# Peptides against a protein of PDB entry 8RAJ, part 27

Target 1, 54 residues: chain A of PDB entry 8RAJ
Amino acid sequence: LPAENEDPDKAVVDLHRSPPKTKDPDLTPSGIIAKVKAGDMTQETARELLLAMR

## One batch from the design tools (peptide; made by RFdiffusion4, then SolubleMPNN)

Design b2_p16_6_s1 (from b2_p16_6 with E1A E5R E7R)
Fold by OpenDDE base, seed 5:
Structure b2_p16_6_s1 (fold): chain B 54 residues (1-54), chain A 16 residues (1-16)
Amino acid sequence: as target 1 above (54 residues)
Amino acid sequence: AEEERMRELEELAEEA
């Protein structure tokens, strides 16, 4: 099923679909933490992203 | 429990 949530303004970073582009300001460690605190990202997704940046 | 999990993520973010 195509993930019908193509809201380009709320691109949920899917680590399994595309490697994090290091140029996305929303993918900085601080940006990831900010998204989790805002409820825009799960803690599980944030953990996977942060571990992939290490 | 939520605050503890957020601390663990903050620590991972400092190491990245």
Scores: peptide ipSAE 0.590, ipTM 0.905, DockQ to the pose 0.740
Fold by OpenDDE base, seed 4:
Structure b2_p16_6_s1 (fold): chain B 54 residues (1-54), chain A 16 residues (1-16)
Amino acid sequence: as target 1 above (54 residues)
Amino acid sequence: AEEERMRELEELAEEA
């Protein structure tokens, strides 16, 4: 079975799986907000990420 | 309600 190539752009940043790469533009506060607005991230995941960056 | 929740996230993003 071809492993569904999980689109790396759909990598839900699991806070429990990997420390946020502080240099990932997708993990900046602005990048998180942009992903939520695009529908690529849930508001819940975004809230958890933003609270962990505080 | 959705717009309000987005505003709360934007406020959290400004504090991060």
Scores: peptide ipSAE 0.590, ipTM 0.905, DockQ to the pose 0.773
Fold by OpenDDE base, seed 2:
Structure b2_p16_6_s1 (fold): chain B 54 residues (1-54), chain A 16 residues (1-16)
Amino acid sequence: as target 1 above (54 residues)
Amino acid sequence: AEEERMRELEELAEEA
C-alpha cells in the first residue's frame, strides 16, 4: 500500500530513493527475500537489487 | 505463478 512506504518502522527499500548499502541488514540477499515475503518489497525491486549484487 | 517468481528470486539470492 502507498501508506506503508511512509511508515518509519517499515524500512521499505525503494531502489529509486535509497541506494543499496552493503551494510544494511535489510539489503542482504536473505533480508531482501524476507521483505518480499513480508510484502514490504516488490518482486521487481528485489530482482533489481539481487541482480545488482551479482 | 507467485511461487515460481519467489523461486526465481531465491535462485538470484543464492548467486548474490
Scores: peptide ipSAE 0.583, ipTM 0.904, DockQ to the pose 0.726
Fold by OpenDDE base, seed 3:
Structure b2_p16_6_s1 (fold): chain B 54 residues (1-54), chain A 16 residues (1-16)
Amino acid sequence: as target 1 above (54 residues)
Amino acid sequence: AEEERMRELEELAEEA
């Protein structure tokens, strides 16, 4: 069976494993919204991240 | 419903 190359570039942002580093441009409030609009993040994950930054 | 949920996320992003 060909190992489906799970694209290793899907950074599963495990919210439980890494506190959001506010210095990552991809983890800024604006960067989170941009990822959701691009389809790279779920709205649920985005909500949890944004609430943790408050 | 999706547009409303996006608005709620934008409001949360302005408050963060």
Scores: peptide ipSAE 0.592, ipTM 0.905, DockQ to the pose 0.765

Design b2_p16_6_s2 (from b2_p16_6 with E2R E5R E7R)
Fold by OpenDDE base, seed 3:
Order: structure tokens, then C-alpha cells, then sequence
Structure b2_p16_6_s2 (fold): chain B 54 residues (1-54), chain A 16 residues (1-16)
């Protein structure tokens, strides 16, 4: 059986599905900036998250 | 333009 490459659906943090849980260490202001720099988050998503933390 | 948008995000991250 060919192993279906289930691309692990990179859990798209759907901003519309849950308010930002302020306790996720990966969703700190610094963690958000680090994800954008790594290319794991869009600048738009980062802006919406940072504005919601204010 | 990419560097300017990164600066705006860094400013927003300092305010949060």
C-alpha cells in the first residue's frame, strides 16, 4: 500500500475559531515575531494576534 | 517594504 503522504495539516491557527489563549508560550508577542521570521506565520495573522493582545 | 512591515509588528509586540 503506498503510504499516503498525509502532509500533517499544519494546524492553521484559525483566528476565527478561538480567542488567542494568552497562555500559549508560542503565542507570546516574542513567539509571534519568531514565527513570522521563520515563515511559519503570515504578517497579517501576526498583526491580528498582537492587536488582540493589547 | 518587508522590513518596514516587520518593524510595525515589532512595535505592536512591544505594546502588547
Amino acid sequence: as target 1 above (54 residues)
Amino acid sequence: EREERMRELEELAEEA
Scores: peptide ipSAE 0.600, ipTM 0.910, DockQ to the pose 0.750
Fold by OpenDDE base, seed 2:
Structure b2_p16_6_s2 (fold): chain B 54 residues (1-54), chain A 16 residues (1-16)
Amino acid sequence: as target 1 above (54 residues)
Amino acid sequence: EREERMRELEELAEEA
């Protein structure tokens, strides 16, 4: 059985990489807010991401 | 404090 390599690197949003044109619903402004509310993202990281999208 | 910081993030998300 291939262990689902949950690539742990998919969780590392490289804040210094130009916003990937990834239609990742989790990287939309609403998706970022949802992750902070869930406790899956810090408020600081969310602020940096939202400012980089502006 | 936590609720105020969440409001600031919601405002930033509306501007993005």
Scores: peptide ipSAE 0.600, ipTM 0.910, DockQ to the pose 0.739
Fold by OpenDDE base, seed 5:
Structure b2_p16_6_s2 (fold): chain B 54 residues (1-54), chain A 16 residues (1-16)
Amino acid sequence: as target 1 above (54 residues)
Amino acid sequence: EREERMRELEELAEEA
């Protein structure tokens, strides 16, 4: 079953899906850092995202 | 601790 946990208010980035080549400025390395600095993302989630982009 | 963890994330972001 496709995970029906698309919370429309939270872009749940599925870390197990190949990083979407989405030009979403929020999913760039710089955008991830900006979200952590703003308090909108945990350091743990940011680390997992950045490691998945390597 | 928080500032050090932010530096580690910035280093990972430069490698990506």
Scores: peptide ipSAE 0.602, ipTM 0.911, DockQ to the pose 0.705
Fold by OpenDDE base, seed 4:
Structure b2_p16_6_s2 (fold): chain B 54 residues (1-54), chain A 16 residues (1-16)
Amino acid sequence: as target 1 above (54 residues)
Amino acid sequence: EREERMRELEELAEEA
């Protein structure tokens, strides 16, 4: 049986973690907006991330 | 209110 242990903790964007030097498509401005539209990110977290990228 | 907040996020994403 494949253990679907999708660790739910891997989706927590730690604002205190140095931005991964890897272009995580999920952490681009467009990727953040896409996650909010999908319901996978709060508007508050998205605002904090986008302000930190400025 | 939700649509206005989404517009503000889109504007912030264009500035980043």
Scores: peptide ipSAE 0.601, ipTM 0.911, DockQ to the pose 0.740

Design b2_p16_6_s3 (from b2_p16_6, 5 letters changed)
Fold by OpenDDE base, seed 5:
Structure b2_p16_6_s3 (fold): chain B 54 residues (1-54), chain A 16 residues (1-16)
Amino acid sequence: as target 1 above (54 residues)
Amino acid sequence: DREREFEELERLAEEA
């Protein structure tokens, strides 16, 4: 039986978790801005993430 | 204005 496509767990960025020291290029300040430019992230979510990194 | 809000995000990203 093909394993049901586990929808890639939308990496629920837990904003309340200590900013993961994840070297995820997608969670760098520049990566966040790039996602907003691509339409893959809302400006509101980006603002909350960037403020949590400060 | 969405462009102004985006420029504010770019500033926050430079300060982070």
Scores: peptide ipSAE 0.592, ipTM 0.909, DockQ to the pose 0.724
Fold by OpenDDE base, seed 1:
Structure b2_p16_6_s3 (fold): chain B 54 residues (1-54), chain A 16 residues (1-16)
Amino acid sequence: as target 1 above (54 residues)
Amino acid sequence: DREREFEELERLAEEA
């Protein structure tokens, strides 16, 4: 099976596996929305992150 | 429906 090169810069924010690095600029509210638009984050994960920032 | 759910996320992001 070709190892699909998972681009190491595609931080799949899994709240269950990695605590959100509060310093990741991609975890700003705007960065979260941008990842959802790009298909790099689920709406469910985005909702959980945004609610945890409130 | 996905578009409406996304607009709800945008509102949550503006409130955060």
Scores: peptide ipSAE 0.590, ipTM 0.909, DockQ to the pose 0.729
Fold by OpenDDE base, seed 2:
Structure b2_p16_6_s3 (fold): chain B 54 residues (1-54), chain A 16 residues (1-16)
Amino acid sequence: as target 1 above (54 residues)
Amino acid sequence: DREREFEELERLAEEA
């Protein structure tokens, strides 16, 4: 069986879109840090998101 | 230094 390429259509967090009021666990401060640590997010993007939550 | 930049992000995440 071909491995289903789970297309990581993990929602490109459009930094220019108002932070979705979605309880996306991946958009919590801890979720952002976890994505950076996993290599799924750049430090620059994480910094911008964390500053926008402040 | 990528490690120092990451520690700064962890601090920002604690403040958010």
Scores: peptide ipSAE 0.584, ipTM 0.907, DockQ to the pose 0.682
Fold by OpenDDE base, seed 3:
Structure b2_p16_6_s3 (fold): chain B 54 residues (1-54), chain A 16 residues (1-16)
Amino acid sequence: as target 1 above (54 residues)
Amino acid sequence: DREREFEELERLAEEA
């Protein structure tokens, strides 16, 4: 049986594990919006991130 | 409405 390596290291940006480094291009306001549009981030997670940057 | 919720996120992103 091929073990489907569901690679669990899809980097779930765990908000609890690292404060958003304002220098991560993927965690800029525009990068967050782009991830939501791509379906790679939930609107809820995006809202929490954007509010934490304010 | 997911479109309206998304427009609210775009506004929050402009203010951040």
Scores: peptide ipSAE 0.594, ipTM 0.909, DockQ to the pose 0.771

Design b2_p16_6_s4 (from b2_p16_6, 6 letters changed)
Fold by OpenDDE base, seed 2:
Structure b2_p16_6_s4 (fold): chain B 54 residues (1-54), chain A 16 residues (1-16)
Amino acid sequence: as target 1 above (54 residues)
Amino acid sequence: DREAAMEELERLAREA
């Protein structure tokens, strides 16, 4: 089975970029919470992203 | 839902 090398650099959301109109499931509110629960995102980064979606 | 996600994040922050 090919190891899915999820390139960790593709998950780095640039907070200086306008919040994408996220069709990306990883950048939805639920996707952000899923990353925090998985240990793939800090609570602080998640808070900043969710606040930027206002 | 962004508000539901913020509430869940605040819950995780209190339980961690």
Scores: peptide ipSAE 0.615, ipTM 0.917, DockQ to the pose 0.097
Fold by OpenDDE base, seed 3:
Parts: sequence; C-alpha cells; structure tokens
Structure b2_p16_6_s4 (fold): chain B 54 residues (1-54), chain A 16 residues (1-16)
Amino acid sequence: as target 1 above (54 residues)
Amino acid sequence: DREAAMEELERLAREA
C-alpha cells in the first residue's frame, strides 16, 4: 500500500501569513474548535488563532 | 463566537 505522504507542511497554518479571512469556515472560531476535537489542530495553535482574532 | 470558542478550548484543556 503506498503510504499517502500527507505532506505535514500543508497542515501548518502559518500564523505569520495574512490574517485568516473570516470567510474560511476552517478558520472560524467554531471551525477551529472542530479541528481540535478531530485531533487535526493542537490546543496551543487553536489558542493562538483565537487570540489573534481579537 | 470567539469567546464561546475560548471557553470550549479551556474546557477541552481541562478534560484532556
């Protein structure tokens, strides 16, 4: 079975790149919490993103 | 909203 090289670099939300447009459902407050619950985002990254939305 | 998400994140942090 070919190991799907999920390129881990595509999952890194670069916090130094342009502030996430509030229109991305994955970067809404609810979308961030959904990713944490799914194990697709760390609690620390979620905290940083939510704090940056102030 | 952002405040509700922060509260939920803090809950998840206590339960993990």
Scores: peptide ipSAE 0.620, ipTM 0.918, DockQ to the pose 0.098
Fold by OpenDDE base, seed 4:
Structure b2_p16_6_s4 (fold): chain B 54 residues (1-54), chain A 16 residues (1-16)
Amino acid sequence: as target 1 above (54 residues)
Amino acid sequence: DREAAMEELERLAREA
């Protein structure tokens, strides 16, 4: 089976890209916290994302 | 919501 090259660059939330469509579960406030708890996001990145939602 | 998420993040930062 070809190893799915998970392009790690697709997981980078570009903070300068248009505000996440509120429908992306990964970019909701709860989704951000879930990623931090899973170890998939740093606390610093989560803080910046949550502050940008003001 | 965003505020509850910030409070939870601050909690995680104190426990880490």
Scores: peptide ipSAE 0.619, ipTM 0.918, DockQ to the pose 0.102
Fold by OpenDDE base, seed 5:
Structure b2_p16_6_s4 (fold): chain B 54 residues (1-54), chain A 16 residues (1-16)
Amino acid sequence: as target 1 above (54 residues)
Amino acid sequence: DREAAMEELERLAREA
């Protein structure tokens, strides 16, 4: 099984480029919070993502 | 859950 190279550099979710796919574990509410806690996402980007899920 | 994630984000924002 190819290791899912979670390329940490590709996880910058450009909110302007594609609606968050609810199937992407990195774009779930829990995945967003995990990225913020890891330092891989800013609080502002996380806020915008979570608000866009409304 | 989105609401739980927003509450957690607000908590993190207060602690930063």
Scores: peptide ipSAE 0.611, ipTM 0.917, DockQ to the pose 0.097

Design b2_p16_7_s1 (from b2_p16_7, 5 letters changed)
Fold by OpenDDE base, seed 2:
Structure b2_p16_7_s1 (fold): chain B 54 residues (1-54), chain A 16 residues (1-16)
Amino acid sequence: as target 1 above (54 residues)
Amino acid sequence: ARREEEIAELERLAAE
């Protein structure tokens, strides 16, 4: 059985994919800001996500 | 400076 280590750091938030019904801590407003600060998310993607959460 | 200002704008948007 190949344990595909799906690198958990590749949560590419595809905005065209229905928001995962999972309580991903990374999709909280604070988690989005943290990813932008880390350089793991663009400012534009973060803005679109934050607006979609309103 | 620019990146810090852009992050501060997102922090404001996240707090509203």
Scores: peptide ipSAE 0.571, ipTM 0.894, DockQ to the pose 0.769
Fold by OpenDDE base, seed 1:
Structure b2_p16_7_s1 (fold): chain B 54 residues (1-54), chain A 16 residues (1-16)
Amino acid sequence: as target 1 above (54 residues)
Amino acid sequence: ARREEEIAELERLAAE
């Protein structure tokens, strides 16, 4: 069975493995919303991130 | 419409 090559280069923001580094522009509230708008992040992941930053 | 409403909820949450 081919293991689906989950492309490890898609920065899966694992909320459990690394707290959002305040220096990553992609992990700012505005950056998160921009990723959702682009379709690069799920709404659910974005909601969890935004709640964790509050 | 639904996706725009969902994004607007996130925008509100990010502004709080």
Scores: peptide ipSAE 0.572, ipTM 0.894, DockQ to the pose 0.730
Fold by OpenDDE base, seed 3:
Formats: sequence, structure tokens, C-alpha cells
Structure b2_p16_7_s1 (fold): chain B 54 residues (1-54), chain A 16 residues (1-16)
Amino acid sequence: as target 1 above (54 residues)
Amino acid sequence: ARREEEIAELERLAAE
């Protein structure tokens, strides 16, 4: 089946699929907060990420 | 209100 529907704009950060790399600008504390504000990340996922960065 | 409070909690957590 041709892969026609990965919208490249939806980088769903699945915490269960890959450990957060501190080098991704989207996974900085500020980037996480920005994604939550945009509605692109759940608050639960953001909390787990922020705690894992400590 | 609820979503703003929850964002403010994350902002505190990110600043610590």
C-alpha cells in the first residue's frame, strides 16, 4: 500500500516509540511548552518529558 | 481557566 498519509507537519512525539533526544529543538523545555500551547502535545506527555529531562 | 492553570504548572516545571 503506498504510504499516502504521513502529514510531515504532525511529528507526533510518541514517548513510547523513542527516548527524547535533548538535541531536538522541539524537545527543549520551551519547545515542549510551545507544542502544548499549539495543541500539538498533550499536557500529560509534556509533563512526562519535562520530568525525564531533570 | 483549567487549561491555563495546567499550562502554568508545566511552565513552572520547565523553569525548575
Scores: peptide ipSAE 0.572, ipTM 0.894, DockQ to the pose 0.763
Fold by OpenDDE base, seed 4:
Structure b2_p16_7_s1 (fold): chain B 54 residues (1-54), chain A 16 residues (1-16)
Amino acid sequence: as target 1 above (54 residues)
Amino acid sequence: ARREEEIAELERLAAE
């Protein structure tokens, strides 16, 4: 079975995952938008994250 | 156009 190389650089931020204890730059509002622009995050996931940070 | 409008919505939400 080809291990789908889930690109380890695609940190899929799952809202149900425990908040990373690290200041993940990808969890900033700007980092989230940057991932959507790159195509590494869906708009829906980004919207949910931004709403949860408010 | 559609993707740019969608990104602009997220940018507004992130600025509030």
Scores: peptide ipSAE 0.570, ipTM 0.893, DockQ to the pose 0.727

Design b2_p16_7_s2 (from b2_p16_7, 5 letters changed)
Fold by OpenDDE base, seed 3:
Structure b2_p16_7_s2 (fold): chain B 54 residues (1-54), chain A 16 residues (1-16)
Amino acid sequence: as target 1 above (54 residues)
Amino acid sequence: SEREKGIAELEALAAE
């Protein structure tokens, strides 16, 4: 069976990792909302991420 | 701020 290349690039947002100083577009408020609208993020996770921002 | 807009948009989505 060909190993399904589970695309490891689903960046599991490790909430316990120091916020990357990187302008990760996926971690911007707009990027978070876009993921929720796409069904790729729960509203709860999005709320926690937005509240953890300065 | 972009953060405050994101929170408000998320609250609007939760109310649908």
Scores: peptide ipSAE 0.599, ipTM 0.906, DockQ to the pose 0.124
Fold by OpenDDE base, seed 5:
Structure b2_p16_7_s2 (fold): chain B 54 residues (1-54), chain A 16 residues (1-16)
Amino acid sequence: as target 1 above (54 residues)
Amino acid sequence: SEREKGIAELEALAAE
């Protein structure tokens, strides 16, 4: 069976880490909203992440 | 800003 390459580099968004200026599309405001719409993120977590952005 | 748009869109989703 092909090992599903679960890329472990799904950056666990440590809410206590300064939001990296990551070019990671998953950490952009649009990427966060996309995760909420997909059911992959809670509205509360999304709110905290968006409020933590400068 | 993209951040403000994200907050507004999240508030819209919370009101549905």
Scores: peptide ipSAE 0.598, ipTM 0.905, DockQ to the pose 0.119
Fold by OpenDDE base, seed 4:
Structure b2_p16_7_s2 (fold): chain B 54 residues (1-54), chain A 16 residues (1-16)
Amino acid sequence: as target 1 above (54 residues)
Amino acid sequence: SEREKGIAELEALAAE
């Protein structure tokens, strides 16, 4: 059976379920901005993530 | 803070 490479890197950041793990490089402010610049995240999602941080 | 820098960078991207 072909292993469906479900790209595990689509961590659906459920903003409602768990606070962003400060240890996840993808959920740091810099990581979020990098994803937006790469086209991998919308500006709206990035804004919500950043505003939810302390 | 890194957060404030991220917000400012995002605002800059929205103005492009």
Scores: peptide ipSAE 0.597, ipTM 0.905, DockQ to the pose 0.122
Fold by OpenDDE base, seed 2:
Structure b2_p16_7_s2 (fold): chain B 54 residues (1-54), chain A 16 residues (1-16)
Amino acid sequence: as target 1 above (54 residues)
Amino acid sequence: SEREKGIAELEALAAE
């Protein structure tokens, strides 16, 4: 079975890449907060992402 | 909005 290398780099929110499509569950407000609670995102990065949303 | 809820929840986490 090919181990699906879940490339951990794909979970890194690049703030300099195009704003997430509103359909990405990982980049919704709730998805961002879930990443912070899991320790996968800093509070500062989460704040910047939430403030950049329309 | 979901955005405002996310900001409020993040502020709550920062106060812990």
Scores: peptide ipSAE 0.595, ipTM 0.904, DockQ to the pose 0.120

Design b2_p16_7_s3 (from b2_p16_7 with E1K F3R Q6E E16L)
Fold by OpenDDE base, seed 5:
Structure b2_p16_7_s3 (fold): chain B 54 residues (1-54), chain A 16 residues (1-16)
Amino acid sequence: as target 1 above (54 residues)
Amino acid sequence: KEREEEIAELEELAAL
């Protein structure tokens, strides 16, 4: 069976999931801003994430 | 809004 390498870059951040206590650099305030700067995240999604972390 | 202005607003929000 081919292990579907679910590309870790496609982790749909479910905003309705309790913020994982993940040390995931992608879920830090700075990581979110970095994704928006790169064009990998919308500003709307970033705003919602940052507000949910507060 | 300019993309740079909206990023600055997010940076302010991330610093709170």
Scores: peptide ipSAE 0.529, ipTM 0.880, DockQ to the pose 0.728; fails the geometry check
Fold by OpenDDE base, seed 2:
Structure b2_p16_7_s3 (fold): chain B 54 residues (1-54), chain A 16 residues (1-16)
Amino acid sequence: as target 1 above (54 residues)
Amino acid sequence: KEREEEIAELEELAAL
């Protein structure tokens, strides 16, 4: 049975992973808020990411 | 908190 395509766009931002060296559009403040709105990120993870970007 | 209030707090944090 073909493995159902796990959507490659579910970049689960693991806070324990080294910050991506690439300008991931998903890691901009606006991209983080968009993921929370979509239900693809928890508010707690978003808060921690936004604080780490300051 | 309502989900909308919590999103607004994150939007404020993202603007600082």
Scores: peptide ipSAE 0.525, ipTM 0.878, DockQ to the pose 0.752
Fold by OpenDDE base, seed 4:
Structure b2_p16_7_s3 (fold): chain B 54 residues (1-54), chain A 16 residues (1-16)
Amino acid sequence: as target 1 above (54 residues)
Amino acid sequence: KEREEEIAELEELAAL
């Protein structure tokens, strides 16, 4: 089966993924909001992430 | 809700 090139930019931030190294810009509150605005993240996932950071 | 209202709620949550 050809490995579908899962676009590396679609890093689904799984809440169960190992704690991100605090330097991932995609896992800052501002980075999460930016992904939602871009359409790269669902609002539900963003809400869960933002709540987990609190 | 409009998409803009839901984004505004996330922006408020991100500011807390």
Scores: peptide ipSAE 0.523, ipTM 0.878, DockQ to the pose 0.728
Fold by OpenDDE base, seed 3:
Structure b2_p16_7_s3 (fold): chain B 54 residues (1-54), chain A 16 residues (1-16)
Amino acid sequence: as target 1 above (54 residues)
Amino acid sequence: KEREEEIAELEELAAL
Protein backbone atom coordinates (compact mmCIF):
# COMPACT_ATOMS: atom_id res chain seq x y z
CA LEU B 1 0.00 0.00 0.00
CA PRO B 2 1.52 3.38 -0.92
CA ALA B 3 2.61 5.34 2.18
CA GLU B 4 0.96 8.47 0.75
CA ASN B 5 -1.43 9.69 3.50
CA GLU B 6 0.10 9.61 6.97
CA ASP B 7 0.44 13.26 7.88
CA PRO B 8 3.76 13.12 9.82
CA ASP B 9 2.13 15.23 12.56
CA LYS B 10 -0.57 12.52 12.94
CA ALA B 11 1.62 9.43 12.68
CA VAL B 12 0.31 6.96 15.26
CA VAL B 13 3.29 5.15 16.73
CA ASP B 14 2.47 1.46 17.02
CA LEU B 15 5.12 -0.61 18.81
CA HIS B 16 3.78 -3.77 17.14
CA ARG B 17 3.81 -2.26 13.62
CA SER B 18 7.27 -0.65 13.60
CA PRO B 19 10.34 -1.20 15.76
CA PRO B 20 11.34 1.93 17.72
CA LYS B 21 13.86 4.04 15.80
CA THR B 22 16.19 5.98 18.11
CA LYS B 23 16.26 8.78 15.49
CA ASP B 24 12.50 9.15 15.21
CA PRO B 25 11.49 12.36 17.01
CA ASP B 26 8.12 10.77 17.81
CA LEU B 27 9.99 7.98 19.66
CA THR B 28 12.02 10.23 21.96
CA PRO B 29 10.94 10.13 25.63
CA SER B 30 9.47 13.62 25.21
CA GLY B 31 7.81 12.65 21.91
CA ILE B 32 6.21 9.58 23.54
CA ILE B 33 4.83 11.70 26.39
CA ALA B 34 3.51 14.23 23.87
CA LYS B 35 1.69 11.43 21.96
CA VAL B 36 0.07 10.15 25.18
CA LYS B 37 -1.04 13.69 26.11
CA ALA B 38 -2.50 14.14 22.62
CA GLY B 39 -4.32 10.78 22.86
CA ASP B 40 -2.30 9.37 19.92
CA MET B 41 -0.68 6.68 22.11
CA THR B 42 -1.91 4.50 24.97
CA GLN B 43 -0.20 4.72 28.35
CA GLU B 44 0.58 1.00 28.13
CA THR B 45 2.40 1.40 24.78
CA ALA B 46 4.21 4.46 26.13
CA ARG B 47 5.36 2.52 29.22
CA GLU B 48 6.61 -0.36 27.04
CA LEU B 49 8.52 2.06 24.76
CA LEU B 50 10.07 4.01 27.65
CA LEU B 51 11.18 0.77 29.35
CA ALA B 52 12.63 -0.55 26.06
CA MET B 53 14.76 2.62 25.71
CA ARG B 54 16.34 2.12 29.16
CA LYS A 1 -5.75 5.93 38.77
CA GLU A 2 -6.70 9.20 37.19
CA ARG A 3 -5.32 9.71 33.65
CA GLU A 4 -3.32 12.67 34.95
CA GLU A 5 -1.62 10.53 37.64
CA GLU A 6 -0.70 7.88 35.06
CA ILE A 7 0.76 10.58 32.75
CA ALA A 8 2.81 11.92 35.67
CA GLU A 9 4.19 8.40 36.29
CA LEU A 10 5.20 8.20 32.60
CA GLU A 11 6.86 11.64 32.83
CA GLU A 12 8.86 10.40 35.83
CA LEU A 13 9.83 7.23 33.95
CA ALA A 14 10.89 9.32 30.91
CA ALA A 15 13.13 11.51 33.11
CA LEU A 16 15.05 8.54 34.33
Scores: peptide ipSAE 0.522, ipTM 0.877, DockQ to the pose 0.691

Design b2_p16_7_s4 (from b2_p16_7 with E1D Q6G A8R E16L)
Fold by OpenDDE base, seed 4:
Structure b2_p16_7_s4 (fold): chain B 54 residues (1-54), chain A 16 residues (1-16)
Amino acid sequence: as target 1 above (54 residues)
Amino acid sequence: DEFEEGIRELEELAAL
């Protein structure tokens, strides 16, 4: 069976995980928007994240 | 603020 290389770099943004105390650039408003523009995040997920972070 | 601006930008992207 070919091992599906599940790309480990899908940081499953667990919406229930306390925001990392680290300035994860990927979880900033600008980082979220950048992921949507790159096609790496859905607009719905990005909207929920931004609404939860404000 | 940066969150309101981000939400607005997403709404603009959804309209394209």
Scores: peptide ipSAE 0.429, ipTM 0.856, DockQ to the pose 0.123
Fold by OpenDDE base, seed 5:
Structure b2_p16_7_s4 (fold): chain B 54 residues (1-54), chain A 16 residues (1-16)
Amino acid sequence: as target 1 above (54 residues)
Amino acid sequence: DEFEEGIRELEELAAL
């Protein structure tokens, strides 16, 4: 059985992409902090995102 | 405010 390497589409949070009109749980303040705690986002990128969304 | 809470949690993580 070929293991489908579903490359988890690492949602590269493009800082320049208009915030999706969809409530992407990954782009909520809580979702951003969860990514930092998981090691999937840098603290600097999270800070920039939170400040840009405010 | 969810943004203020997020910033605070991030500052706490940066201090560890």
Scores: peptide ipSAE 0.431, ipTM 0.857, DockQ to the pose 0.121
Fold by OpenDDE base, seed 2:
Order: sequence, then C-alpha cells, then structure tokens
Structure b2_p16_7_s4 (fold): chain B 54 residues (1-54), chain A 16 residues (1-16)
Amino acid sequence: as target 1 above (54 residues)
Amino acid sequence: DEFEEGIRELEELAAL
C-alpha cells in the first residue's frame, strides 16, 4: 500500500496571508473546527484564524 | 453567525 505522503506544508495556513475568499472547505469556520477535532490544527491557531476571517 | 458559532465550539473544546 503506498504511504499517502500528505505533504504537511500544504496544511499550514499562513496567518500573514489575507484570508482567502475561500471556497476551500478546509478554511471555512466548520472546516477549521473539523481540523482541530482531527488533531490537524491547534486550538490557538484555529482561534486566530476565526477572528481574522470575521 | 458561523464565526461566533465556531469560536463558541472552540471554547467548549478548550474547557474539556
């Protein structure tokens, strides 16, 4: 079975980048919370993203 | 709104 090398660099949302007008489900409030629940994002990073996108 | 709901859910997760 090929190990799915999920490139960890693609999951790092750069907080210095203007919040994209994202059709990206991973950058919606629900997508951010889903990443926290999965252990793929810290609660602090999620809080900062949610506040910056408001 | 969806941001206030997301912040609230995150606060609930931080309290566990």
Scores: peptide ipSAE 0.430, ipTM 0.856, DockQ to the pose 0.121
Fold by OpenDDE base, seed 1:
Structure b2_p16_7_s4 (fold): chain B 54 residues (1-54), chain A 16 residues (1-16)
Amino acid sequence: as target 1 above (54 residues)
Amino acid sequence: DEFEEGIRELEELAAL
């Protein structure tokens, strides 16, 4: 069976997916801000995430 | 509130 190419596009944080209760430090408010500061996330996406998590 | 702080930090980053 061909290995399912994990589509690299699935790294799109689905803003409509209830933030998993993931202990993922990357999805905390501080983790989101850190990604923006690193240039790994747009400010708009970060704003939408923070507003959706509130 | 960590979300309000995060939003404020984003607004500060936009002003740079």
Scores: peptide ipSAE 0.430, ipTM 0.856, DockQ to the pose 0.126

Design b2_p16_8_s1 (from b2_p16_8 with E1M E6R E7R)
Fold by OpenDDE base, seed 1:
Structure b2_p16_8_s1 (fold): chain B 54 residues (1-54), chain A 16 residues (1-16)
Amino acid sequence: as target 1 above (54 residues)
Amino acid sequence: MEEERRRAAEELEELL
C-alpha cells in the first residue's frame, strides 16, 4: 500500500502566495473553516484568508 | 463566493 505521503508543506496556506485557483477545496471558505475545526489552521490565518477574498 | 465567504466569516466569529 503506498503510504499517502500527506505533504506536510501543503497544510500551510502561504498568504504571500498568488491567490489559489478557485478549484482548490482547501482554499474555499468552507475548506478554510474545516481546517480551523480540524486544528490544521489558526483562527487568525483563517480570518486573514477570508478578508483577502473580498 | 461572496455569500459562502460571509457564512464562513460568521461561523469563524462563533469559534472565537
Scores: peptide ipSAE 0.534, ipTM 0.884, DockQ to the pose 0.105
Fold by OpenDDE base, seed 3:
Structure b2_p16_8_s1 (fold): chain B 54 residues (1-54), chain A 16 residues (1-16)
Amino acid sequence: as target 1 above (54 residues)
Amino acid sequence: MEEERRRAAEELEELL
């Protein structure tokens, strides 16, 4: 069975994309903290996203 | 939202 190459470039959260007007559960304050705890997001990126929600 | 953001920022500072 060919291993599906999961394209690592699809996991890049475009930080220049307009603040999420979408109820994306992954972009809620709790979803951001969950990604940091999983190692999927840096603490710096999480801080910037939480500041952009003001 | 604002209270959830504040709690998430506090939790983020505890992860340092």
Scores: peptide ipSAE 0.536, ipTM 0.885, DockQ to the pose 0.112
Fold by OpenDDE base, seed 4:
Structure b2_p16_8_s1 (fold): chain B 54 residues (1-54), chain A 16 residues (1-16)
Amino acid sequence: as target 1 above (54 residues)
Amino acid sequence: MEEERRRAAEELEELL
């Protein structure tokens, strides 16, 4: 089965269009840090996400 | 939430 190339543009959480769902494991504080460590998220995007969780 | 957010922010600063 061809690995579905998950379009990297679908992994971009648009902070303006989709508020972080606290139920999405990838948008939890720990999930955000895991993505930064994996190289799947920038430190700046992670900072903005964590600030929006106030 | 707030404590998890704070710990994640501290860990993010250590990655800079």
Scores: peptide ipSAE 0.529, ipTM 0.883, DockQ to the pose 0.108
Fold by OpenDDE base, seed 5:
Structure b2_p16_8_s1 (fold): chain B 54 residues (1-54), chain A 16 residues (1-16)
Amino acid sequence: as target 1 above (54 residues)
Amino acid sequence: MEEERRRAAEELEELL
């Protein structure tokens, strides 16, 4: 099966425009860490997202 | 969720 091309423009989580949706696999705690490890998210943005889930 | 969030926060601190 071709890897679903995750649109790189959808990977930019605007914290000010879209609250983290718990249904978005890319916005789960594990998905956030995966993006940081991939270099697709800053550690600061990841910290803010994880704090907003508390 | 809270335990997954906690584990992710700990893992994020180890990446710093």
Scores: peptide ipSAE 0.534, ipTM 0.884, DockQ to the pose 0.102

